# Peptides against a protein of PDB entry 3T7K, part 80

Target 1, 248 residues: chain A of PDB entry 3T7K
Amino acid sequence: KAEKILARFNELPNYDLKAVCTGCFHDGFNEVDIEILNQLGIKIFDNIKETDKLNCIFAPKILRTEKFLKSLSFEPLKFALKPEFIIDLLKQIHSKKDKLSQININLFDYEINGINESIISKTKLPTKVFERANIRCINLVNDIPGGVDTIGSVLKAHGIEKINVLRSKKCTFEDIIPNDVSKQENGGIFKYVLIVTKASQVKKFTKLINDRDKNETILIVEWNWCVESIFHLNVDFTSKKNVLYQKK

## One batch from the design tools (peptide; made by RFdiffusion4, then SolubleMPNN)

Design b2_p16_1_s2 (from b2_p16_1, 8 letters changed)
Fold by OpenDDE base, seed 3:
Structure b2_p16_1_s2 (fold): chain B 248 residues (1-248), chain A 16 residues (1-16)
Amino acid sequence: as target 1 above (248 residues)
Amino acid sequence: SIYTLKEDDPELPDVS
């Protein structure tokens, strides 16, 4: 029983983690270990739900999974930790038979490489990354790998309010929605934002828009543009990386 | 084993 196991310690830390896991712990934890973790202020959830007020992600590294990408939208994300934190913690707890003063595991030693304080600090902002970038409504092609539901869910978690799914082979100009944001003096605002998968789609949509709505601003990107923006919690409009077409 | 790192969620495609 967890209580008996933990009784060997004079004091217990409270890590205060509400976490999901990705790329690790597929088999989950046994009942005793879950109880142990709970007593240490570590609660692990199977899925992301806003009501759970998640603040932590466990992953071996930065991953392009739905869970990892969404974890960067937590409010705030307090910790992004390697699974070795849990592994070492449980190992220490189970291995020590004699009474100890405290558990000697510091979560700061287990930070995921690439998720630094700069990233963490951005999760404390009152806005989401795409909101800050003045992207509220986007057009998404229906044939995007990963599926429009998953991709759309990630994008919405990061501040995109409306996802318009385009049937790329059948769509016309009237099917393309504008990014409904007010013009700002120093902010890059694109009237049309599209996420596409093929060069042919770029050609098609640029033609449709330019023929019908001349001189309007257009941003056409690939999915990696979104991923990179999420990983940095910043949209860099000065970079052409992963941008397929832009007209300012 | 719970101590073995496994793929539990698929990574979204990198088509670049």
Scores: peptide ipSAE 0.363, ipTM 0.792, DockQ to the pose 0.559
Fold by OpenDDE base, seed 5:
Structure b2_p16_1_s2 (fold): chain B 248 residues (1-248), chain A 16 residues (1-16)
Amino acid sequence: as target 1 above (248 residues)
Amino acid sequence: SIYTLKEDDPELPDVS
């Protein structure tokens, strides 16, 4: 059926999209539409897997979803598109009144607001955002909203190699892991990096670290610090936004 | 087969 529908077009575009969706298409697609999209070089996946070499995300806007945040770690993210791309494309294809011999839908007309070329270009960098920031090992409190698995997965996608989950009520200094990175010529390295949710945790962890490992560098941030870093694909250490404690 | 996107990707909470 898809072949018959597409037969009216003399030439079919190859969009070369390997995509995930977030915040849209909750009802999915029928078999015919999936086949149509496939024939146009558009493959939509349910989940993010590195082996799929995903290069596209569909979303109505910038979202704080796992998929959206992870899409910024694609290598590269070629397109961040509004769902209207698919909607308009399928509408054009299924249109009986349209005598078009060619599909005329341009990807660039459907860019998600706020995902500019600067952001896209950063996804072509050989390193991940937290890797560039010399953050390899972090401590994450177990009571973080969203869950340690989801949060951890996002962080790992962006270059965090080791995530140590801290049981906030029971943890001791020995439970806190150092950020094990070699000192590079340029850029400060924080020995201890922690993501916390409460002021009480800041007080606790700063005390534990300062009492046992004096004069070491500490960075304690909120989850929003990570989100902002991901959205910008850059860590700004000059900003105190979402930083709860910093000792250089 | 129908391709159905699962609504299993909620926005992560803003804890600020």
Scores: peptide ipSAE 0.367, ipTM 0.810, DockQ to the pose 0.402
Fold by OpenDDE base, seed 1:
Structure b2_p16_1_s2 (fold): chain B 248 residues (1-248), chain A 16 residues (1-16)
Amino acid sequence: as target 1 above (248 residues)
Amino acid sequence: SIYTLKEDDPELPDVS
């Protein structure tokens, strides 16, 4: 059926997209449309898997969803597109024009606002954002909204290797893991990195660390610190935004 | 897998 529909076009583009969707197409696609898209080099996947070598995200705008955040870790993210790309494409294809026509849809006309070439270029870097920031091991409180699994998965996609989940009410100093990175001459490495949700946790962990491991560097942030770092694909240590405690 | 299922992908919390 897809072949019959596409037969009216003398040339078919190959968009070469391996994509996931977020914040759009909740109802999915019918089988015919999926087949049409596949013939145009557009493959839409349900979930993010590294083996699929995804290069595209469909979303109406920048979103704080797991898929969107992880899409910024694609190697590279080639396109971040509005769903209107697919909508307009399918509308054009399903048009009942008897005239031999060409598909005239340009990917660049459907870029998500705020995902610019600067962001795209950073996805081509050989390292991940937290890797570049010398953050390898972090401590995450167990009561983090969104869940430790989802949050942890996003963080790992962006270069954090080890996530230690802290039971905030019962944890001791021995439960806190250091950020095990090689010391650089220029400094800037935090021995303890923690993602917390409330001020009481800041007080607790700061006390635990300072009492047992004096004069060590500590970075305590909220989840939004991570999100902002991901959205910019850069960790700005000069910014105090979303930083709850910092000891250099 | 090809996109066929309705999946919920909610925005993660904004606590600040």
Scores: peptide ipSAE 0.368, ipTM 0.809, DockQ to the pose 0.366
Fold by OpenDDE base, seed 2:
Structure b2_p16_1_s2 (fold): chain B 248 residues (1-248), chain A 16 residues (1-16)
Amino acid sequence: as target 1 above (248 residues)
Amino acid sequence: SIYTLKEDDPELPDVS
């Protein structure tokens, strides 16, 4: 059926998209449409797997979903597109009125607002955002909204190698892991990086660290610090936004 | 609506 529908076009584009969707297409696609998309080089996956070499995300806007956040770690993210791309494409293909010999849909017309070429270009870098920021090992409190597994998965996608989950009420200094990175000449390395949820945790962890490992560098942030870093694919250490405690 | 958020991919909380 898809071949018959597409036969009216003299030439078909190959968009070469391997995509996931977030915040759109809740009901999925029918079999004909998915086949049409496949013929146009558009493959939509249900889940993110590294082996699929995903290069695209469909979303109506920037979202704080696991899929959206992880899409910014694609290697590279070639396109972040509004769902209207698919809608308009399928509409044009199914249209009987316009005997168009050619599909005239440009991917660049459907970019998600806020995901510009600067962001896309950073996904071509050989390193991940937290890797570039010299953040390899972090401590994460167990009571974080969204859950340690989801949050941890996003962080790992962006270059954090080790996530130590802290039981905030029971943890001691020995439970806190250092950020084990080699010292580089240029750039501040924080020995202890923690993601916490409340002020009492800041007080507790700063005390534990300062009492046992004095004069060490500490960075305590909230989850939004990570999100903003991901959305910009850059860690801005000059910003105090979402930073709860910083000791250089 | 095709723009309805999927249950399997909710937005993570903004607690700031």
Scores: peptide ipSAE 0.349, ipTM 0.782, DockQ to the pose 0.833

Design b2_p16_1_s3 (from b2_p16_1, 8 letters changed)
Fold by OpenDDE base, seed 5:
Structure b2_p16_1_s3 (fold): chain B 248 residues (1-248), chain A 16 residues (1-16)
Amino acid sequence: as target 1 above (248 residues)
Amino acid sequence: SIYTLASDDPELPDVS
C-alpha cells in the first residue's frame, strides 16, 4: 500500500534520518505511514542505542526529557525537528491533489527553536561535554528526583564514566569517590564532584570531605547545573548558577 | 491529522 501511495511521485527524497521522538507521537505510527517514512529514509526508533547511530530528534520544543538530553550527545546530531515535519510530510503524501508530482518538504523549515547551528556544531566534537570539563567520576545522591538510573544514563551519554550513588543518610567519607582525572595543563580539576538535592547534603558532604581530605577541590551542584551544561554543550566554571558549593 | 502531539516521556524535574 505504501508503494502504491508513493508511486505517484517521480522522485522520492532520502532524508537519511535515524530518529527518536520525545514530547510527541507517543502512540507511534500506523504500518503504512511507517513504511512511507522508511522509503523516504526516515527511520524512527523507540529507544536510544549507540549502535543505531541516531542523528535526529523530533520534539515540539527543547525538553528536559531523557531522550532530548541524550540527543545532544548524538555523533553528530544532524537535525532537531518539530513533529510538524512528519505531519506535513504525510499530509502531502496522502493528498489527493492530482498535480503533486514531487514531495516539497524542507527539513530546515522545521528546526526546533533554540537548537541552533552552534549547538549542532558542538555535537561534531570528538569529546563529550563533561569529558571536556574533566569530569569523569561523579557522586550522585540516591534521593534525586528522576531517579539515579535515568539521570546517570544521561550523564554517561555526555561523557561521565562512573556514577557513584550515595545514600545520603548513612554515607561516610569512604563512600565518596574521587574524580580520577590526570592533571592537565589547562583547566581546573575538581577532585570531588557531587550532585545533590538538599542544603543539608551540602553541609554533610563538605564536612566529611574537609575533615578527611583537607584542602582538596570540591564541586557540589544541582541537577540543573548538568542540564544547563548539556543544553549549552559547555560547562561554564565561572558561573555560580546551580552551584551549591565549590572549593578551588 | 490522525496523530496527536502527545507524549508519555516525562521531563526530568526542575528542583531548583
Scores: peptide ipSAE 0.348, ipTM 0.864, DockQ to the pose 0.518
Fold by OpenDDE base, seed 2:
Structure b2_p16_1_s3 (fold): chain B 248 residues (1-248), chain A 16 residues (1-16)
Amino acid sequence: as target 1 above (248 residues)
Amino acid sequence: SIYTLASDDPELPDVS
């Protein structure tokens, strides 16, 4: 059926999209439309797997979903598109009254607001955002909203190699892992990086670290610090936003 | 549209 529908077009574009959707199309697509999209080089996946070499995200806007955050780690993220791209495309294809012998839908007209070329270009870098920031190992409190697995998965997608989950009430200094990275010139390295949820944790961890490993560098941040870093694909160490404690 | 723009995947919380 899809072939018959597409037969009216002399030429079909190949969009070359391997995409996931977030914040849209929760019910999926019907079989015919999936086949149509496939014929146009648009393949939509249910979940993110590295082996699928995803290059596109469909979302109505910037979202704080796992999929959206991870999409910014694609290598590269070629397109971040509004769902209206699919809607308009399918509408044009299914239209019998359209005098158009050619599909005239431009991907660039459907860019998600706030995901500009600057952000897209950074996804072409050989490193991930936290890798560039010399953050390899982090400590994450177990009571973080969203869960350690989801949060951890996002962080790993963006270059954090090791996530140590801290039992906030029971942890000791020995449970805190250092951020083991090689010193680079002009690169600030924090020996201890922690993501926490409340002020009491800041007090606890700063005390534990300062008492046992005096004069070491410490960075304690909120989850929003990570989110902002991901959204910009850049860690701004000059910003105090979402930083709860910093010792350089 | 024949398709809805709703989603089942939740946003991670904004604690700010």
Scores: peptide ipSAE 0.346, ipTM 0.863, DockQ to the pose 0.510
Fold by OpenDDE base, seed 1:
Formats: C-alpha cells, structure tokens, sequence
Structure b2_p16_1_s3 (fold): chain B 248 residues (1-248), chain A 16 residues (1-16)
C-alpha cells in the first residue's frame, strides 16, 4: 500500500533521519505511514540506543524529558524538528491532488525554537559537555526528584562516567567520591562535585568535606545546573545560577 | 491529524 501511494511521485527524498519522539506521537504511527516514512529515509525508534546512531529528535519545543535531554548527546544531532514536519509530510503524500509530482517539504522550516546551529555544531565535538568541563565523577543524592536512574542515565549520556549515589541522611565523608581527573595548573577542576536538592544537604556535605579534606575544591549544584548545561552544551563556570556552593 | 501530539514522556522535575 505504501508503494502504491508513493508511486505517484517521480522522485522521493531521502531525509536520512534516525529519530525518537518526545512530547508528540504518543500512539505512534500506523503500518502504512511507518513504511512511507521508511521509504523516505525516516526511521522512528521507541527508545534511545547508542547502536542505532540516532541523529534526530521530534518535539514540539524544548522539553526537560529524558529523551530530549539525551538527544543533545547524539553524535551528532543533525536535526531537532517539530512534529509538524511529519504531519505536513504525510498530509502531502496522502493528498489526492493529481499535480503533485514531488514532495516539497524542507526540514529547515521545522526546526525547534531554541535549538540553533550553535547548539547543533557542539554535538559534532568529539567530547561530551561534562567531559569538556572536567567532570567525570559526581555524587548524587538518593532522594532527587525524577530518580537516580533516570537522572544518572541522562548525565552518563553527557559524559559523566561515574555516578555515586549518596544516602543523604546516613552518608559520611568516606561515602563521597572525588572527581577523579588530573589537576591542571590553570585550575577549573573541582575535586568534589555534588548534585543536591536541599539546603540542609549543602550544609552537611560542605561540613563533611571541609572537615576531612580541607582546602579542596567543591562544587554543589542543583539538577537545573545540569539541565542548563545540557541545553547549552556548555558549562558556564562564571554563572552562579543553580550553584548552591562552590569553593575554588 | 489522526496522530496525537501528546506524549507520555514526563518532564524531569524543575526543583529550583
């Protein structure tokens, strides 16, 4: 059926998209439309797997979903598109207007607002955002909203190698892991990096670290610090936004 | 469109 529908076109584009969807197309696509999309070089996956070499995200806008955040770690993210791309594409294909010999849909007309070429270009870098920031090992409180597994998965996608989960009420200094990166003379490397949710945790962890490992560098941030870093694919150490405590 | 623009993907909390 898909072949018959597409037969009216003399030339078919190859969009070369390997995509996931977030904030749209909850129920997926029917079999015919999936086949149509496949013939146009558009493959939509249910979940993110590195082996699939995903290069595209469909979303109505910038979202704080796991899929959207992880899409910014694609290598590269070639396109971040509004779902209207697929809607308009399928609408044109299913149109009975006899005079349509070619599909006329431009990907660039459907870019998600806020995902510009600067962001896309950074996904072509050989390193991930936290890797570039010299953040390899972090401490994450176990009571973080969203769960340590989901949050941790997003962070790992963006270059965090080790996530140490802290039982915030019972942890001691020995439970806190250092950010195991070689110190550079120019500084900018924090020995202890922590993501916390409460002011009481800031007080606790700063005391534990400062009492036992004096004069070491500490960075304590909110989850939003990570999100903003991901959205910009850059860690801005000059900004105090979402930073709860820092000692250089 | 016959396709929904909604999704079940939850946004991660904004706890700032």
Amino acid sequence: as target 1 above (248 residues)
Amino acid sequence: SIYTLASDDPELPDVS
Scores: peptide ipSAE 0.349, ipTM 0.864, DockQ to the pose 0.537
Fold by OpenDDE base, seed 4:
Structure b2_p16_1_s3 (fold): chain B 248 residues (1-248), chain A 16 residues (1-16)
Amino acid sequence: as target 1 above (248 residues)
Amino acid sequence: SIYTLASDDPELPDVS
């Protein structure tokens, strides 16, 4: 049926999109529309897998969903598009009134606000955002909203190699792992990086570390520090936003 | 559109 519908067009575009959706199309697409999209070089996946070489995300706006955050780790993210792209595309294709010989939908007209060329260009870098920031090993409290698995998965997608989950009430200094990275010539490295949820955790971990490993560098941040870093694909160490404790 | 702009994908909490 898709072939019959598309037969009225003399030429079909190849959009070359391997995409996931977030904040839209939760019920998916009907079989005909999926086939249509596939013929136009648009493949929509249910979940993110590295093997699928995803390059696109559909979302109405910047969202704090797992999919959206991970999409910024695509290699590269070619397009971040509003769902209206698909809606308008399918509308044109299914239209019987329009004697259209060509599909007139431009991807660039549907960019998500806030995902600009600067962000897209950074996804082409050979490194991930936290890798560039010299953050390889991080400590994460077990009571993090959203769950350690989801949060950890997002962080790993963006270059964190090791997620150490801390039982905040029972952990000792020995449970805290160092950020095992070599110092770059011009970059400060934090020996201990922690994501926490409560002020009490800041007090606890700073005490544990300072008592046992004196004068070492410490960075304790909120989850929002990570989110903002991902949204900008840049870690700004000059900003104190979402930083709970910092010792250089 | 027959397709919804809603999703069941939860946003990760703002813990600030």
Scores: peptide ipSAE 0.348, ipTM 0.865, DockQ to the pose 0.540

Design b2_p16_1_s4 (from b2_p16_1, 8 letters changed)
Fold by OpenDDE base, seed 2:
Structure b2_p16_1_s4 (fold): chain B 248 residues (1-248), chain A 16 residues (1-16)
Amino acid sequence: as target 1 above (248 residues)
Amino acid sequence: SIYTLKKDDPELPDVS
């Protein structure tokens, strides 16, 4: 059926998209449409797997979903597109009115607002955002909204290698892991990096660290600090936004 | 609406 529908076009584009969807297409696609998309080089996956070499995300806007956040770690993310790309494409293909010999849909016309070429270009870098920021090992409190598994998965996608989950009420200094990175001449390396949820945790962890490992560098942030870093694919250490405690 | 979040793909909380 898809071949018959596409036969009216003299030439078919190959978009070469391996994509996931977030915040759109809840009901998926019918069998004919998915076949049409496949013929146009558009493959849509249900889940993110590294083996699939995903290069595209469909979303109506920037979202704080696991899929959207992880899409910014694709190698590279070639396109972040609004769902209207698919809608307009399928509409044109199914249209009987315009005997169009060619599909005239440009991917660049459907970019998600806020995901510009600057962001896309950063996904071509050989390193991940937190890797570039010298953040390899972090401590994460167990009561974080969204769950440690989901949050941890996003962080790992963006270059954090080790996530130590802290039981905030029971943890001691010995439970806190250092950010084990080699000292570079340029740029501040924080020995202890923690993601916390409340002020009482800041007080507790700062005391534990300062009492046992005095004069060490500490960075305590909230989850939004990580999200903003991901959305910009850059860690801005000059910003105090979402930073709860910083000791250089 | 084409703009619908899936149950298994919610937005993570903004607690700032």
Scores: peptide ipSAE 0.493, ipTM 0.904, DockQ to the pose 0.823; fails the geometry check
Fold by OpenDDE base, seed 5:
Structure b2_p16_1_s4 (fold): chain B 248 residues (1-248), chain A 16 residues (1-16)
Amino acid sequence: as target 1 above (248 residues)
Amino acid sequence: SIYTLKKDDPELPDVS
């Protein structure tokens, strides 16, 4: 059926999209439409896997979903598109009134607001955002909203190699892991990096670290610090936003 | 609605 539908077009575009969807198309697509999209070089995946070499995300806007955050770690993210791209494309293809011999849908007309070329270009960098920031090992409190697995997965996608989960009520200094990175010529390295949820945790962890490992560098941030870093694909250490404690 | 979030892909909480 898809072949018959597409037969009216003399030339078919190859969009070369390997995409996931977030915040849209929760009901998915019917078999015919999936086949149509496939023939146009558009493959939509249910989940993110590195082996799929995903290069595109469909979303109505910037979202704080796992998929959206991870899409910014694609290598590269070629396109961040509104779902209207698919909608308009399929409408054009299924149109019985249009005597079009060619599909005329341009990807660039459907860019997600706020995901500009600057952001896209950063996804072409050989390093991940937290890697560039010399953050390799972090401590994450176990009571973080969203769950340590989801949060951890996002962070790992963006270059954090080791995530140590802290049981906030029971943890001791020995449970806190250092950020094991070699000192580079440029840029400060925080020995201890922690993501926490409340002020009591800041007080606890700062005391534990300062009492046992004096004069070491500490960075304690909120989850939003990570989110903002991901959305910008840059860590700004000059900003105090979402930083709860910093000792250089 | 084509703009609804899937239950398995929610927005992560803003804890600030």
Scores: peptide ipSAE 0.493, ipTM 0.903, DockQ to the pose 0.852
Fold by OpenDDE base, seed 3:
Structure b2_p16_1_s4 (fold): chain B 248 residues (1-248), chain A 16 residues (1-16)
Amino acid sequence: as target 1 above (248 residues)
Amino acid sequence: SIYTLKKDDPELPDVS
């Protein structure tokens, strides 16, 4: 029983983690370990729900999973930790039979490489990354790998309000929605934002837009543009990386 | 392996 196991410690830490796991702990935890973790202020959830006020992600490294990408939208993300945190914690708890003053596991020693304080600090901002970038409405091709639902869900978590799914082979100009944002003086605002998968779509959509709405601003990117923006919690409009077409 | 992705939690494609 968890209580008996933990009784050997004079004091217990409260880590205050509400976490999901990605790329680790496929088999989950046994009942005793879950109880132990709960007593230490660590709650692990199977899925992301906004109501759970999640603040932590467990992953071996930066991953392109839906869970990992969405974790960067937590408000705030307090910790991104390697699974070894849990492993070492449980090992220490189970191995110590004699009375100890405290558990000696510091979560700061288990940070995921690449998720630093700069990233964490951005999750405390009142806005989401795409909101800050003045991207509210986007067009998404229906044949995107990963599926429009999953991709769309990630994008919405990061501040995109409306996702218009384009049937790329059948769509016309009238099917393309504008990015409905007010013009700002120093902000990159694109009237049309599209996420596409191939060069033929770039050619098609640029033609449709330029023929019908001449001189308007266009941003056409691939999915990796979004991923990189999320991983950095910043949109760099000075970079052409993963940008397939832009007209300012 | 503790580092294995769940079947229902795959990495989204990198098509670049």
Scores: peptide ipSAE 0.493, ipTM 0.903, DockQ to the pose 0.823
Fold by OpenDDE base, seed 1:
Structure b2_p16_1_s4 (fold): chain B 248 residues (1-248), chain A 16 residues (1-16)
Amino acid sequence: as target 1 above (248 residues)
Amino acid sequence: SIYTLKKDDPELPDVS
């Protein structure tokens, strides 16, 4: 059926998209439309798997979903597109017009606002954002909204290798892991990096660390610090936004 | 419905 529908076009584009959707197409697509999209080089996956070599995300806007955040770790993310791309594409294909020379839908017309070439270019870097920031091992409180598994998965996708989950009410200094990164001559490495949710945790962990490992560098941030870093694919250590405690 | 988040893919909390 898809072939019959597409037969009215002289040329078919190959968009070469391996995509996931977030914040759109909750109801999915019918079989015919999926087949049409496949014929146009658009393959939509239900979930993110590294083996699929995904290069595209469909979303109405920048979202704080796991899929969206992880899409910024694609290698590379080639396109971040509004769902209107698919909508307009399918509308054109299903039109009752006679023979059309080509499909007139340009990917570049459907970019998600805020995902610009600067962001896309950073996804081509050989390193991940937290890797570049010399953050390898972090401590994450167990009561983090969204869950340690989801949050941890996002963080790992962006270069954090080890996530130590802290039981905030019961943990001691010995439970806190250092950020095991080779010291660089230029400095800028925090020995202890923690993601926390509330002020009481800041007080607790700051005290534990300062009492037992005096004069060490500490970075305590909120989850939004990570999100902002991901959205920009850059860690801005000059910003105090979402930083709860910093000791250099 | 086109712009609806799936239940299994919610926005992660914005706590700040």
Scores: peptide ipSAE 0.494, ipTM 0.903, DockQ to the pose 0.833

